# Designs tried in a protein design run: peptides against a protein of PDB entry 2AUS. Part 58

Target 1, 323 residues: chain A of PDB entry 2AUS
Amino acid sequence: ADIKREVIVKDDKAETNPKWGFPPDKRPIELHIQYGVINLDKPPGPTSHEVVAWIKRILNLEKAGHGGTLDPKVSGVLPVALERATRVVQALLPAGKEYVALMHLHGDVPEDKIRAVMKEFEGEIIQRPPLRSAVKRRLRTRKVYYIEILEIDGRDVLFRVGVEAGTYIRSLIHHIGLALGVGAHMAELRRTRSGPFKEDETLVTLHDLVDYYHFWKEDGIEEYIRKAIQPMEKAVEHLPKIWIKDSAVAAVAHGANLTVPGIVKLNAGIKKGDLVAIMTLKDELVALGKAMMSTQEMIERSKGIAVDVEKVFMPRDWYPKLW

## One batch from the design tools (peptide; aimed at target 1 H207 D211 H214)

Design b2_p24_3_s2 (made by RFdiffusion4, then SolubleMPNN; from b2_p24_3, 8 letters changed)
Fold by OpenDDE base, seed 1:
Formats: C-alpha cells, structure tokens, sequence
Structure b2_p24_3_s2 (fold): chain B 323 residues (1-323), chain A 24 residues (1-24)
C-alpha cells in the first residue's frame, strides 16, 4: 500500500467543473456516512459478522460489509464499509495484511536458532487451508513478505508478519514449530494492517462509535462521527488509479465501460487483468473495474476499452450526462 | 507480550460497555 505509483498525464489541459460531484472532504455528514469505511479495532470474542451487525445497529444502517474476516479470537484492524460503499470491500480482500502474533513453543530452543529458522519462512510458503475455511482445501503458495521478531521470552515469541491475502498465521506458526523440532501453537493474534488501513489515529472501537453517534444525534456534534468514518476512497488507495474527464463520469456511473479517450491521467504499471479504481479529477471514486489494457497501451492507443467496469459507486446524477 | 494481552482485555471491556449502552 505504501508504494508511490508514478502518475502519467495524458491530457494536461483537462479541467473539472467545481460544481459537479462531491469530493471526499466536502461531503455532508449523511453523505459521508453513506460512502464511508470504518477502520474498526475488532475486539477478540465476536465474529466479524457479529461486529458488522452491531455497527449497523449502532449507526442505524441498512447495509455494511467487512474488508476480510478476522477469526473470533483475533483482534485489530477490520475495515467495515457502510451503505453505498459496502461493495468497496472487494478492493480490500486481495490486499496484503500485517499481524502481530504470539507463538508459544512446546520446548526450549536457543534464541539464535529461533531467529535463523523464522528468517527461512520469509518468501514463498506452501499452505493447506483449514477445514473451516470457505476456500477449497488445495495446497497453495502464499507470500510472507517479512517476519520481524519483536520479543523472545523463553518459549514465547512475539513477532510481526506481513503476508499475502489468505495466508493462515496459525498454519505458519505450526510449520515454524515443526522446523524448530519442538512444535508450536498460536497463543494470540492481532491484525495491525489490512491494505491501506493500519493502526493509526483512524482506528476506532465499537464503544467509540456508540459515543460518537450519541454526540451527533443527541448533542448535534458531528465532528467525532465524521472523523471516525473514512471516505470510501481510502479503501482504494492501494489500487492503481485512472482519472477520467468530467464528460466520461456520467457514462461510467451508468455502467458503461471506460474507453481510452476518457482518460486524463493514470498510474504507471497497470497490467491487463489488474483491479483498478476509476477516479474523477476531484479524486472521487466512480467505479472499480478490470484493466483491459496495460498503462502503455492506454497511452499509445487512441481508442478501445481501457477498463471493464465491474462495480459502480458514483450516483448517476453527480455529473451531467454529456453524450 | 503483556501489552498485547492488556490491549485485548481492554477491547473486551469496551465491548461489554458498548453492548450495555446499546441495550439501554
């Protein structure tokens, strides 16, 4: 998520009308909630589904969805997309994750050996999904981007781990324990990152949400609930972006595919088949779609379908129909 | 290690308080 993507400008003369749309920082509170994502600190105990149900009850919402299941015993970063933003979670499912894990070893192992063996688990690992997963139980590779040992206390090992989406930390710990020759299990697990969402000032609890909603509804103070909810555009920060002309926005908002003439600027490194965010020149999310061209093809070609639009978020009336 | 345990316990207490307020 922290990779600064180069921006290539295709049309440097393209302007945007300030009267059209609602930039993320200019949405009225009700509209901000309708297009919001909460960076929730999920408590240990409840399922991710129960927590989403409570958020809907607390905030009086019709719809909400989470950006990737945390097991009941797992705490930490759970993005919860609200109302009209609910489907933005599809951008977060494939995103990298970070965890802090407490591993308990079933025997004594020298610290130097612990450090050496854990370093060998950086890179590609082979995993079998657990029985209770909705995923087919086939062997698959997953990337471990990094392992950072934070603390070693006898048989207890606290570590940070960055992983590809759908890596099972419990399985990783089991295999580390086997490699150490003594066995191990996962004692505690916390998710510290899910794509662009991390442990920062935007992280809020269910209790915070109860109080902040009360301050808004009973006391007329919207500041707290406004800060507790991120714009849906936050949930796509890690994706490659394509910025489009004002004249193309209404067509895409009606479900039309993005054609090459509609592109103003785009990120470098887009490949055919990538999930991309289609943005206005005011950084409003119009739609998510599948790239049908590379960045280079989108620059060189004068025509053709650039993006197959999969999910529209922009209301049809925010921009005028100009076709 | 203790910080992780303390944080998880705080989140459990905050959940209980949130649920109590929601039933009120």
Amino acid sequence: as target 1 above (323 residues)
Amino acid sequence: MEELRERNERLRRELELALKKLEE
Scores: peptide ipSAE 0.468, ipTM 0.925, DockQ to the pose 0.876
OpenDDE base, seeds 2, 3, 4, 5: peptide ipSAE 0.465, 0.457, 0.463, 0.460; ipTM 0.923, 0.922, 0.924, 0.922

Design b2_p24_3_s3 (made by RFdiffusion4, then SolubleMPNN; from b2_p24_3, 12 letters changed)
Fold by OpenDDE base, seed 1:
Formats: structure tokens, C-alpha cells, sequence
Structure b2_p24_3_s3 (fold): chain B 323 residues (1-323), chain A 24 residues (1-24)
């Protein structure tokens, strides 16, 4: 959900020094790669792990990680975080997902009945994780946010589905087939969205990455590889944000918890226990952490721990120590 | 439906090409 979060300003006089840090748009190409995320169009066939290994080989990287496993046969949006940004994938794991699925019915069903039954699967569903998943095989509830039927051709049903993280579309299709009385299976599946990453101009293939890396290394053209890699800050766009004073940045970059006096502005609707992104006034990601206060408490209180810092991304030297 | 299948086939072809270039 592209929920536009309201921004509440706590300190309207706070300024930032333009000489400190590296805003996402001002990073040299090498630094951009070190703090990058690729919106990869994963092909069907390979595992998500194999694809990450190929990206590391193509771009000559030591580390990379993906923002949520796609099964081998599943294509589409796979965010791959690079090098120092690798751990930003933790922000993408809980993010909603969208898929386009092709369901094949095992019998003839009137179109009106297909539409009626599929609409009943919007909302809370009970799922059992498949055996192949690293998740314990306990029954769990998951949200189906929406189902949009795109095309019906006899026994083939093409549909778009928005789901809570860790919803199994194969299991959903199986249950739809049971509800229709004829049975069904998943013929094709493509992920079209993973949090802030979607099918747009930033979506690139492994082939594109090979060519773009070649253009940079052999021809000295960095434009293509720069455009193919998104700043790590894109991977946290869906999270509630807290923007901090320049004087607080170095402390947080050293692993100190964020205290209330360091807050300049913040999103509305933060609850205690939420995953939040700590940002500079230049929209640089400093750290991810757990909110220890609500938005309201962060506004009303003059002191205390606002965020328990779990993962630092910003280097310790981008901002001066002002303590 | 045809578009989804065509897109998946294209991605597989591009993967084969990418892997061939990496072996060079």
C-alpha cells in the first residue's frame, strides 16, 4: 500500500551542512554500487540464490542479498541489495507483494461462479506453508488485500493478487480450486511488486547487467550501470521514517540508540515495535531500528530512547562526531 | 495469458545469452 504517511515537523529550524554525508543522488559510481539495490527481473528456472551469485560475478561483488525468495519457476521482481546495503533486505521481507498468476482449473466452471468465488478469497485466509519452505509448517493466517481477474479463457484464469508477506499463491490457487469444486493448479506465476519495487523503468535483467557492466569497465560509460542500480534508500520507502539532526547522525552511525532530542521530523502513525528507517535531513539512510515510542510519544516527550538501533548502514565518518 | 508466457520465454532466452557472455 502506497500509504502516503504524514510528516510531522518537531524542529522547523533544523538545518543540514551540505558538506557532510553523501546524498543518494551525489554518490560516486563506486559508492553508489556499495549502497545499491537492483530491481531484478528474475527469470524462471534458477533459484533466487543462483541469481544473486550471478549478480555478484557480473558486478565483481563480495556480498549481495535478495529481498524475498522467489521459487525457481517464478519470474519477476527480485530486489537484490549489494555490498554494504546487503542487510537492507530485512526491510523488504515484511513488505506486501503483488503477483500475476495463471490458474488452470481441472473442470469447467461458469465465469460468474469463478468471479464470485475468487472475490470471497479477499481478506484473511488460513494457509499451511509448503514442505520446501524454511518456515515451520504451522497453520497461519495471511491477508489477501485484493484479487483482480484479468482474463478468463475456458479453464485458464489470469489474475492479479496483492498479498501479505509470506502468502503462498500456489496454496491460494489450490484452495480456490477446492471452493470451485473442480480443483486447480498454478500454471504460471510472476511477482510484479515487492514493497517499493515494481515493474517500472528500473526493472533490469541479468543480460542488461552484463552489458551495462561492460560499458562501464571497457568503454568508461557509467550511465547505464548507475541507472540499473537504485540507492538503498529506495528499499526503505515503504517504512515509517524519522529524520534526525546532523549532530545525532554520527552517534547513530556508531550504533547508539536514537534519543528524542535528535528528532527533527517523523512520520505519523509510528507504533511501539514498528520497524523504522532513521534518515538524515538529506534523505540518507543511517540505520534501521525498532520504535520504542509511538509518534505521539516522540512528539510529547523531551527525552528517552525513541529507536532501538538494530542495523547501521551509514559509515561512521560521513558526519563528524559532535559530542 | 500469451504475454505472460512470452515474457517468461524471453527472460529464459536472455538468461542463456547472459551466461554465454560470462563464460567468455
Amino acid sequence: as target 1 above (323 residues)
Amino acid sequence: MAELRARNAELQARLAEALAKLAE
Scores: peptide ipSAE 0.315, ipTM 0.875, DockQ to the pose 0.874
OpenDDE base, seeds 2, 3, 4, 5: peptide ipSAE 0.310, 0.300, 0.314, 0.300; ipTM 0.870, 0.867, 0.875, 0.866

Design b2_p24_3_s4 (made by RFdiffusion4, then SolubleMPNN; from b2_p24_3, 13 letters changed)
Fold by OpenDDE base, seed 5:
Structure b2_p24_3_s4 (fold): chain B 323 residues (1-323), chain A 24 residues (1-24)
Amino acid sequence: as target 1 above (323 residues)
Amino acid sequence: MQALRERNARLQALLAEALKKLAE
C-alpha cells in the first residue's frame, strides 16, 4: 500500500471544471455515506458477515460488503464498503495485509533459535488453504514481506507480520512450530492493516457507529459520522491510477473502455493485466478496470484501448457527455 | 502480549454494548 508510484504526465495543460463531479472531501453527508468505506475495528466473536449486517442495521443501509474476511476470533481492521461503494472491496481483496499474532510454542526453545527460524520465514512460503476456506485446497506460494518479533516471553511469541493476500497466519505459525521442532499454535490474532486501511484515527468500533449515527439523526451533528466514513477513493489508494480528461469521464461512467487519448496522467509501472483505478483530475474514482497496455504503451501510443472497464462507481450524470 | 489481550477484551465489551443499543 505504501508503494509511492511515480506519476507520468501526458497532458500538462489539461484542466478540470470545478462545477463537475463531487470530490471526495466535498460530498454532502448522504452522498458521502453512499460512496463510503468504514475502517472498522472488528471485535473478536462475530463473523465478518454478521458485523456487516449490524453496520447495515445501524446505518440504515441496503448494501454493504467487507474488504476481506476475518475469522470470528480475529479482531482488527475490516474495511466495510457501503451502498454504491460496496463493489470497491474487490480492490482490497488482493491487497497486502499486516497482523499482530501471538504464537504459543508447545516446548521450550532458546530465544536466539526462535529469532533465527522466524527470520527464515521471510520471503516465499508454501501454504495449503485450510479445509474451511472457500479457496480450493491446492498448495500455493505466498510471500511473507516481513516478520518483526515484538516480544518473547518463554513459550509465547508476539510478532508483527506483513503478508501477501490470502496468507494464512495460523498455517504460518504451524510451520514455524514444526521448524522449531516443538510445534506451535496461534493463540491470538489481530489484523492491523488491509491495504490502505490501518490502525489510525479513522479506525472505528461498532459502538462508535451507533453513537455517531445517533448524533447525526437525533442531534443534527454530522461531523462524527462524516469522520467515521472514508470516501471510497481511500479503498483504491494502493492501486495504480490513471487520471482522465473531463471529456472522457462520462463515457467511462457509461461503461465505455478508456482509450489512450483520454489519459492526462498515469502511474509508472502499470503492466498489462493489472487492476487499475480510473480517476478524474479531482481524484474521484470513476471505475476499476484491467490495464490492456503497459504504462509505456499508454505513453507511446496515440490510440487504442488502455483500460477494459470492469466496474463503474461514478454516476453517469456527474460529468456531462462531451461527445 | 497483555496489551493485545486487553485490547481484544475491550473490543468484546464494546460489541456487547453496541448489541444492547441495537436491541432497544
Scores: peptide ipSAE 0.031, ipTM 0.472, DockQ to the pose 0.867
OpenDDE base, seeds 1, 2, 3, 4: peptide ipSAE 0.028, 0.007, 0.025, 0.005; ipTM 0.388, 0.368, 0.441, 0.345

Design b2_p24_4_s1 (made by RFdiffusion4, then SolubleMPNN; its pose is not in this set)
Fold by OpenDDE base, seed 1:
Structure b2_p24_4_s1 (fold): chain B 323 residues (1-323), chain A 24 residues (1-24)
Amino acid sequence: as target 1 above (323 residues)
Amino acid sequence: MKELRERNRELERLLKKALEKLEK
């Protein structure tokens, strides 16, 4: 997620009208909520769906969605997209995840052996989805990006793990226990990262949301609820971006595909088939779509469909129709 | 290890308090 993507400029003379759109940091509080994402610290106990239902009740919302299910017993980072931003969660589903896990070993193992064996689980692993998963129970490969042992206390092993989306930490711990020869189980699990969302100053509890909503509605203080909600653009920070001309924004907001002449600048390393964020020159999210060209093809070609637009977020009236 | 368990217990306490406020 922290990969600084190079930005290639196609049109260095492209200007944007300051009167059009609503940049993320300039949205009125009601509009900020309509295009918001909460970095929720999910408590253990409830399902991710129950927590989303409570957020809708707390904030008096019609719609909300979460950026990837946490099991009932799992705490930590759960991105919750609000109202018109609800479908931005599709950008977070494929994003990498980080966890802190407590593994309990079923026998005594020397620390050096624990460290050696856990390092062998960095890279590609074969998993079968658990019975409770809606995912087809076929063997599949998943990437473990890193394992960092934080603490070893006898049979208890605390570790940080970065993983590909849909990696099952419970299954990983089971296989580590088998490789150690003693068996193991997952005692505790917390998610510390979901794509661009991490444990930082933006992490809030359900209790914080109750109090912050009360301060806004009863006391007229919007500052707390404003800070508790991130702009939807945060949920696409990890994606490759394409920035478009003001004249192309309204067409894309009406569901038209992005054509090459509309591109002002773009990230390097876009491949055909990648999920991309279409942005204004004011860093407003217009739409998500599938790249139909590479970055290089988008630079070299003068015409053609650059992005197949899958989901529009921007209202049709924020930018004028210029076609 | 202790910190992870303490954080989870605090989140459960805060959840209970949040639900009690929503029922008033």
Scores: peptide ipSAE 0.483, ipTM 0.930, DockQ to the pose 0.873
OpenDDE base, seeds 2, 3, 4, 5: peptide ipSAE 0.480, 0.475, 0.478, 0.462; ipTM 0.928, 0.927, 0.928, 0.924

Design b2_p24_4_s3 (made by RFdiffusion4, then SolubleMPNN; its pose is not in this set)
Fold by OpenDDE base, seed 1:
Structure b2_p24_4_s3 (fold): chain B 323 residues (1-323), chain A 24 residues (1-24)
Amino acid sequence: as target 1 above (323 residues)
Amino acid sequence: MAALRARNAELQALLARALEKLEA
């Protein structure tokens, strides 16, 4: 969801020292990789774990993780967080997803009826997770944000669908088929979006990564591999943000909770319990945490714990200890 | 519809080539 969040400024006089930290655009290539996320075009066939293992082998990495499992037969957008950025995937798990799906109907249905029935599946749906899912097989509600029919050819229906995290498109298609009275199955599925990651110029293949790593290591050309890897800050673009003083950065990087006096600016609409990104004034990700106050409470209060820091990303030495 | 199937086939072919290069 491209929710443009308003930015509320608490301290309009707060400055940042240009000598401290490593802004996303100024990271040396090795450091960029250590704090990187690949927008991978996952091929159909392999598991998401096999693909992550290949990326680790291709790029000579010790650690990587993916921003939400795609089934073996599913292609498309798989964010893969690298090395020190690996845990940023927790920001992508709750993010909305978009897919393009090919549904095959098991009987003939008039196009007008297909369109009418599919429109009724926008909103809240009841799903049971499949047996293969690590999720407990309890009935749960999920949101379908939109369904856009792209093409109808007899019994084949191509559609775009925006969904809440953990919505099963295979189950959605099964229920659409039941509602149409003829039954249906999922013939093809591609993920076109995972939060801030979409089909754009940043989408790369495993083959691209092989070639780009070769160009860097053998030919000394870093440009291609640099462009193929997004900064970890990309993986938190969809989260509400809190920007902090330079004097607060080192404390948070050491695992201290963020207190209200450290806040320079913040997004509107933060609620208690929300996952938030703590940023420097140079838009560097310091940490992820749980909001302990609303935006309004963070504005009105002079003291208290604003964010319970759950995961630090920034190294402890990028900013000086000023306490 | 054809474009989705073509992209999936292309990605499978590119995967095979990537694995061949990674084993060399």
Scores: peptide ipSAE 0.483, ipTM 0.929, DockQ to the pose 0.868
OpenDDE base, seeds 2, 3, 4, 5: peptide ipSAE 0.471, 0.471, 0.477, 0.476; ipTM 0.926, 0.926, 0.928, 0.926

Design b2_p24_4_s4 (made by RFdiffusion4, then SolubleMPNN; its pose is not in this set)
Fold by OpenDDE base, seed 4:
Structure b2_p24_4_s4 (fold): chain B 323 residues (1-323), chain A 24 residues (1-24)
Amino acid sequence: as target 1 above (323 residues)
Amino acid sequence: MKELEERNKELQEKLKLALEKLEE
């Protein structure tokens, strides 16, 4: 669910200068690409790294990164952040994921039992990371947000599943198979969502990117490549946001921590330690950082470090130094 | 079920076509 976060206004008189910055919808095409994220439909076969390498080749880019690995055989939503936006993928790593999975049962099970048992896997599950994960193979809990059975055909079960980041669907299917008493394996897997990126009109193929880049470079038609690349701000839509005054933007863009006096408005429900997006009043991403205060503390306090700035995205010159 | 298979097949065909165009 897109968690609609309440917005609390601290300064209702704060205005923004329209001459400063580059709002996501007003970036020249070259700048849009430099601060872009592609919602790629990853084909089955290649690794996520190979696909990122191809995008770099297609678009003549020096840097790109993906918003969470898909295994070679897994298709679907792979956010690929470009150039100066490359590090925005850190916002997508902790984001929830949705998949459509085909589970093959190793024996016959009544449909009613399949439905009943799969419903029991909604909630907290215990998983062990696979051997190939860079993560220490410690047992950990993961949340399954929902399981929706789409189709049952004999031993084949097609289902949609929403999960916490780093939930292994293969392991989930294995455990479902054990609970059913017959065993099961993952036949197919497609990722249909990665945080704010989903199967929608923004989903593009590698082939689309080849053609759209060609239309831009050879025919001068930028519209297609512009639509194929999302602004980096899309990659932080799922994060709690703090909007800052124009006079604070340049300091944060220079790597200064956000202090409470810089806050114009903020989302409710920020906790100390949360990853937050620092935004301008024009919804430009300035930086990602760690909240050092709760929303309530940021409202009540007149001073102090609100956000420890971890990663700056905005160039230093988009806003003037007003100090 | 067939839709997922068909989509994956289409994506593989599009990948092949994309790679062919990148080699030209």
Scores: peptide ipSAE 0.397, ipTM 0.906, DockQ to the pose 0.923
OpenDDE base, seeds 1, 2, 3, 5: peptide ipSAE 0.395, 0.393, 0.385, 0.391; ipTM 0.907, 0.905, 0.902, 0.904

Design b2_p24_5_s1 (made by RFdiffusion4, then SolubleMPNN; its pose is not in this set)
Fold by OpenDDE base, seed 1:
Structure b2_p24_5_s1 (fold): chain B 323 residues (1-323), chain A 24 residues (1-24)
Amino acid sequence: as target 1 above (323 residues)
Amino acid sequence: MEELRRRNAELQKLLAEALKKLAE
């Protein structure tokens, strides 16, 4: 998730007009909300959909969406994209996740054996989706990036785990319990990371949102609600980026595919088929799309479709038509 | 381990308070 991507410059003379667009740091509060994402600390109990419905009610919103379902009993990091940013959640669905889990063992196991066996579950694992999931119950591989044991107290094991999107921690714990020979179940689960969203100063509760909205509407204080909402660009920080000329922005905002001449700079390591973020030179999100070329092809070629634009976020009027 | 339980309990309390405020 913290992949530092090299930036390759194609056009070192490209400039941007400061009068065009709305950079993330310069959006009026109403516009900031329209293009916002909340790093919500989801409470245990409600569904992710119920929590999104409450956020819509609290903030008087027409639309919102979440960056990957948490089960009712699971707490922690739930990115909630607002209004015009609602569909940015598609960038978060494939993103890696981190959890803190409490596993309860059904028998006594020496600590050294617990540590040894849990280390063997780092890497590729075979899982079947649970019955309650909307996903077809086919066996599939998933990556466990890391397991860090935080605490062992008798039969209770607290651990941090980084996983590929759609890894089921409950199933992982079940298999660990089988490998230990005593069985195990998931007692508690908290999500601590969803792509670029983590437990940090941006994490807010539903209660915070109620109070912060009140401070804005009744007291005229916008500072709290502004800080509680991240710009939608936060939700694409983990994606490879392509920065485009001012002259290309309006065309992409109208749904045109990005062609190679529009590229100013781009991240290294883009592959054909990757989800990429198309950015302005002011780091505004224009659109998400599928790369039709590698980084190398985008550097070497003078023409062709670089990105198949799938979802536009930027309004059509933020940049002038320059064609 | 107790920190996770405390955090979950706090979030449940805060949820109840938030829902009460929304009903007013």
Scores: peptide ipSAE 0.442, ipTM 0.923, DockQ to the pose 0.871
OpenDDE base, seeds 2, 3, 4, 5: peptide ipSAE 0.433, 0.424, 0.436, 0.425; ipTM 0.919, 0.918, 0.921, 0.918

Design b2_p24_5_s2 (made by RFdiffusion4, then SolubleMPNN; its pose is not in this set)
Fold by OpenDDE base, seed 1:
Structure b2_p24_5_s2 (fold): chain B 323 residues (1-323), chain A 24 residues (1-24)
Amino acid sequence: as target 1 above (323 residues)
Amino acid sequence: MQALRERNAQLQRLLAEALAKLAE
């Protein structure tokens, strides 16, 4: 469940100038694309990098990046951040993932035993990254948030699984098979969620993108391509947020750290070291950064560095320099 | 189970069609 974070207001009198910035809902189509993220339904077969290259070709883009690799054989939710939004994928890499997996058992097991054993794999598991991963092959713990069995047909088990980032479903299935005593392998895998991106009306195919780009460029119809691209702010919905004064926006957009006096409102539960999104009062993403204070410290203190700004997204000229 | 297989097959067909259009 997307935990709704409480919003604490520090300055209830803070107003925003409607003439400054470009709120997500008010971006011209070209600007919307420059700050966009596609919720792509990745086909099985190609690599995530090949798919990103095709999107760049289809949409005539210089840059794009994906919100976490899917293996060639894996289909489903692949967030692809475009142009100036490309680096927003850093917010998605640590985000939880959901999959639907088809496990094939190598022997007959009673359904009740399948259900009982799979339930034991909810919680913390020990995994070793596969050889093909760029990750060092150290043993590590990962969280399995939930396992939901959808269908059992003899030796085939279809299940939904929510996992911590960098959990290997193939390894999970292998261990389930060992625990069942018969062995198992992953027959199919689809990613159904990557942080705030899920299987919904925003999910589009490469074919959709080809057609929608054609409708825009040849027929002058922007509606389809506009709907196919989400604002980059969607990619940070799962992060704790800090909303800042108009007078602080330009400084942060120039790469200055956020100081406590610039804060208007913030989410509860921010800890020192958390990745946070710095937002305008119009819900525009200014920057990502590392919290240098807790929520409580940001409320109680009158001064100091609240956020170490790591990545700026907003152009320097959207808000005036007021310092 | 069948729905997952059908979705994957559909995505592969749509990919082939998209690549054909791009070669045009």
Scores: peptide ipSAE 0.465, ipTM 0.925, DockQ to the pose 0.868
OpenDDE base, seeds 2, 3, 4, 5: peptide ipSAE 0.451, 0.456, 0.465, 0.459; ipTM 0.920, 0.921, 0.924, 0.923

Design b2_p24_5_s3 (made by RFdiffusion4, then SolubleMPNN; its pose is not in this set)
Fold by OpenDDE base, seed 4:
Structure b2_p24_5_s3 (fold): chain B 323 residues (1-323), chain A 24 residues (1-24)
Amino acid sequence: as target 1 above (323 residues)
Amino acid sequence: MEELRRRNEELERKLKLALEKLEK
């Protein structure tokens, strides 16, 4: 998620009107909530759906969605997209995840062997989705980006693991246990990262949200609830971006596909079929879409559909119709 | 290891407090 993407400028003279739109940091509190994402510290016990239902009740919201299910017993980073931002979760579902896991071994294994075998699980692994997953139970590869052993205490192994989306840590631990020859199970699991959302100053509890909403509604103090909610643009930080001219914004906000002449700047390394974020020059999220061209094709071509727009977020009236 | 346990227990405590406040 922290890969700095190169930005290629196509039009260095393109300016943006400061009177149009609502930049992420300049939204009134109600609008900020309507286009918000909470970096929730999910407690162990409840389902991700129960937690989303409580957030809707706490914040008096009609709709919300989460950026990838955590099991009931799993704690930690659960992005919850609010109201108009609810569908931004589609950007977070494919995002990499990090966990801290406690593995319990079913027998004694020398520490050096634990370290050696766990290192072999970095890279591509074969997994089958669990029965409870909405995903078809086909064997699939998943990438383990890294494993970092934090602590070993006899049969207990605490480790950090970075994984591709939809990697099952319980299944990983089971296979590590088999490779060690003694078997293992997952004792504890916490998610420490979901794409751009991590354990940082933006991480809040349900209790924080109750108090912060109360301070806003009863005491008129907006600061806490404003800080507790991230702009929806946070949820797309890890995606390749295409920045468009002001004259293209309203058309895309009406659901028109992005054409090449609308592009001011773009990230390097976009491939055909990639999920991309269409941004204004003020870093406002207009839409998510599927790249129909590579970065190179978007540079070289003078015309054509650059992005098939799948989901619009920006209201139609934030920018004038200039067509 | 004990840090992870303590963090989870604190989150469970905070959840109970949040639910109690939400029911009032």
Scores: peptide ipSAE 0.438, ipTM 0.919, DockQ to the pose 0.880
OpenDDE base, seeds 1, 2, 3, 5: peptide ipSAE 0.438, 0.438, 0.423, 0.434; ipTM 0.919, 0.918, 0.914, 0.917

Design b2_p24_5_s4 (made by RFdiffusion4, then SolubleMPNN; its pose is not in this set)
Fold by OpenDDE base, seed 1:
Structure b2_p24_5_s4 (fold): chain B 323 residues (1-323), chain A 24 residues (1-24)
Amino acid sequence: as target 1 above (323 residues)
Amino acid sequence: MAELRARNEELQRLLKLALEKLEE
């Protein structure tokens, strides 16, 4: 669910200088690419790493990173962060995921029983990471947010599933098959959502990127490549945000922790230890960090470290030093 | 079900075409 977070204003008199920074909608095309994220429709077959390597070749990039591995046979939504935005994938790794899965049953089961049993898998499940995973193979709890059966055709069950990050759909299907008493396997899997990235008008193929880059470089047409790349700020839409004064931006861009006096407004419901996005008043991403206070503490206190800054994205020169 | 398979097949076709263009 797109949780609309309440915004609490701490300083209603704070203004921003329009001459400073580069708002997401005002970046020149080269700068837009440097701070971009592609909502890629990953084809089945290649690894996520191979696809990222091809994107770097297509767009003539030095670096890129993906917002959570898809297995070779899995298609769909793969956020690919570009150049200076590469490390924004840190915000996407813990984000919820949605999939459409095709489950094949190894025996005949009445449709009513299929529906009843699959509904029981909504909520908390116990999983063990697969052998091929680099993750330590310990039993862990994961949340299944919802299961929606789309189609049942004999032994084939097509369903939509929303899950906590690092839930293994193959393992879920195996356990559903055991609960049905006949066994099951995952025939097909597509990711339809990764945090703020979903199947929408921003979803592009590798072929689209080849053509759009060609139109820009050979024909001087920027429109297509501009639309194919989202600003890095899209990759933090699901995070709680803290908006800061212009006078605090340069210090944070130099790696200083955010102190309470720098806060203009913030989302409700921030807890100590949460990953938060530090934003300018123009909705530019300055940095990611760990909240050292709750929202309530950030409102009530006059001083102290509000955010431990972990990763800076904004260049040091976009805002002047005002100290 | 048929739509999911068709989408995956189309993505594989487009991948092949993209790689061919990238090597030109």
Scores: peptide ipSAE 0.503, ipTM 0.936, DockQ to the pose 0.919
OpenDDE base, seeds 2, 3, 4, 5: peptide ipSAE 0.502, 0.497, 0.499, 0.495; ipTM 0.935, 0.934, 0.935, 0.934; seed 3 fails the geometry check

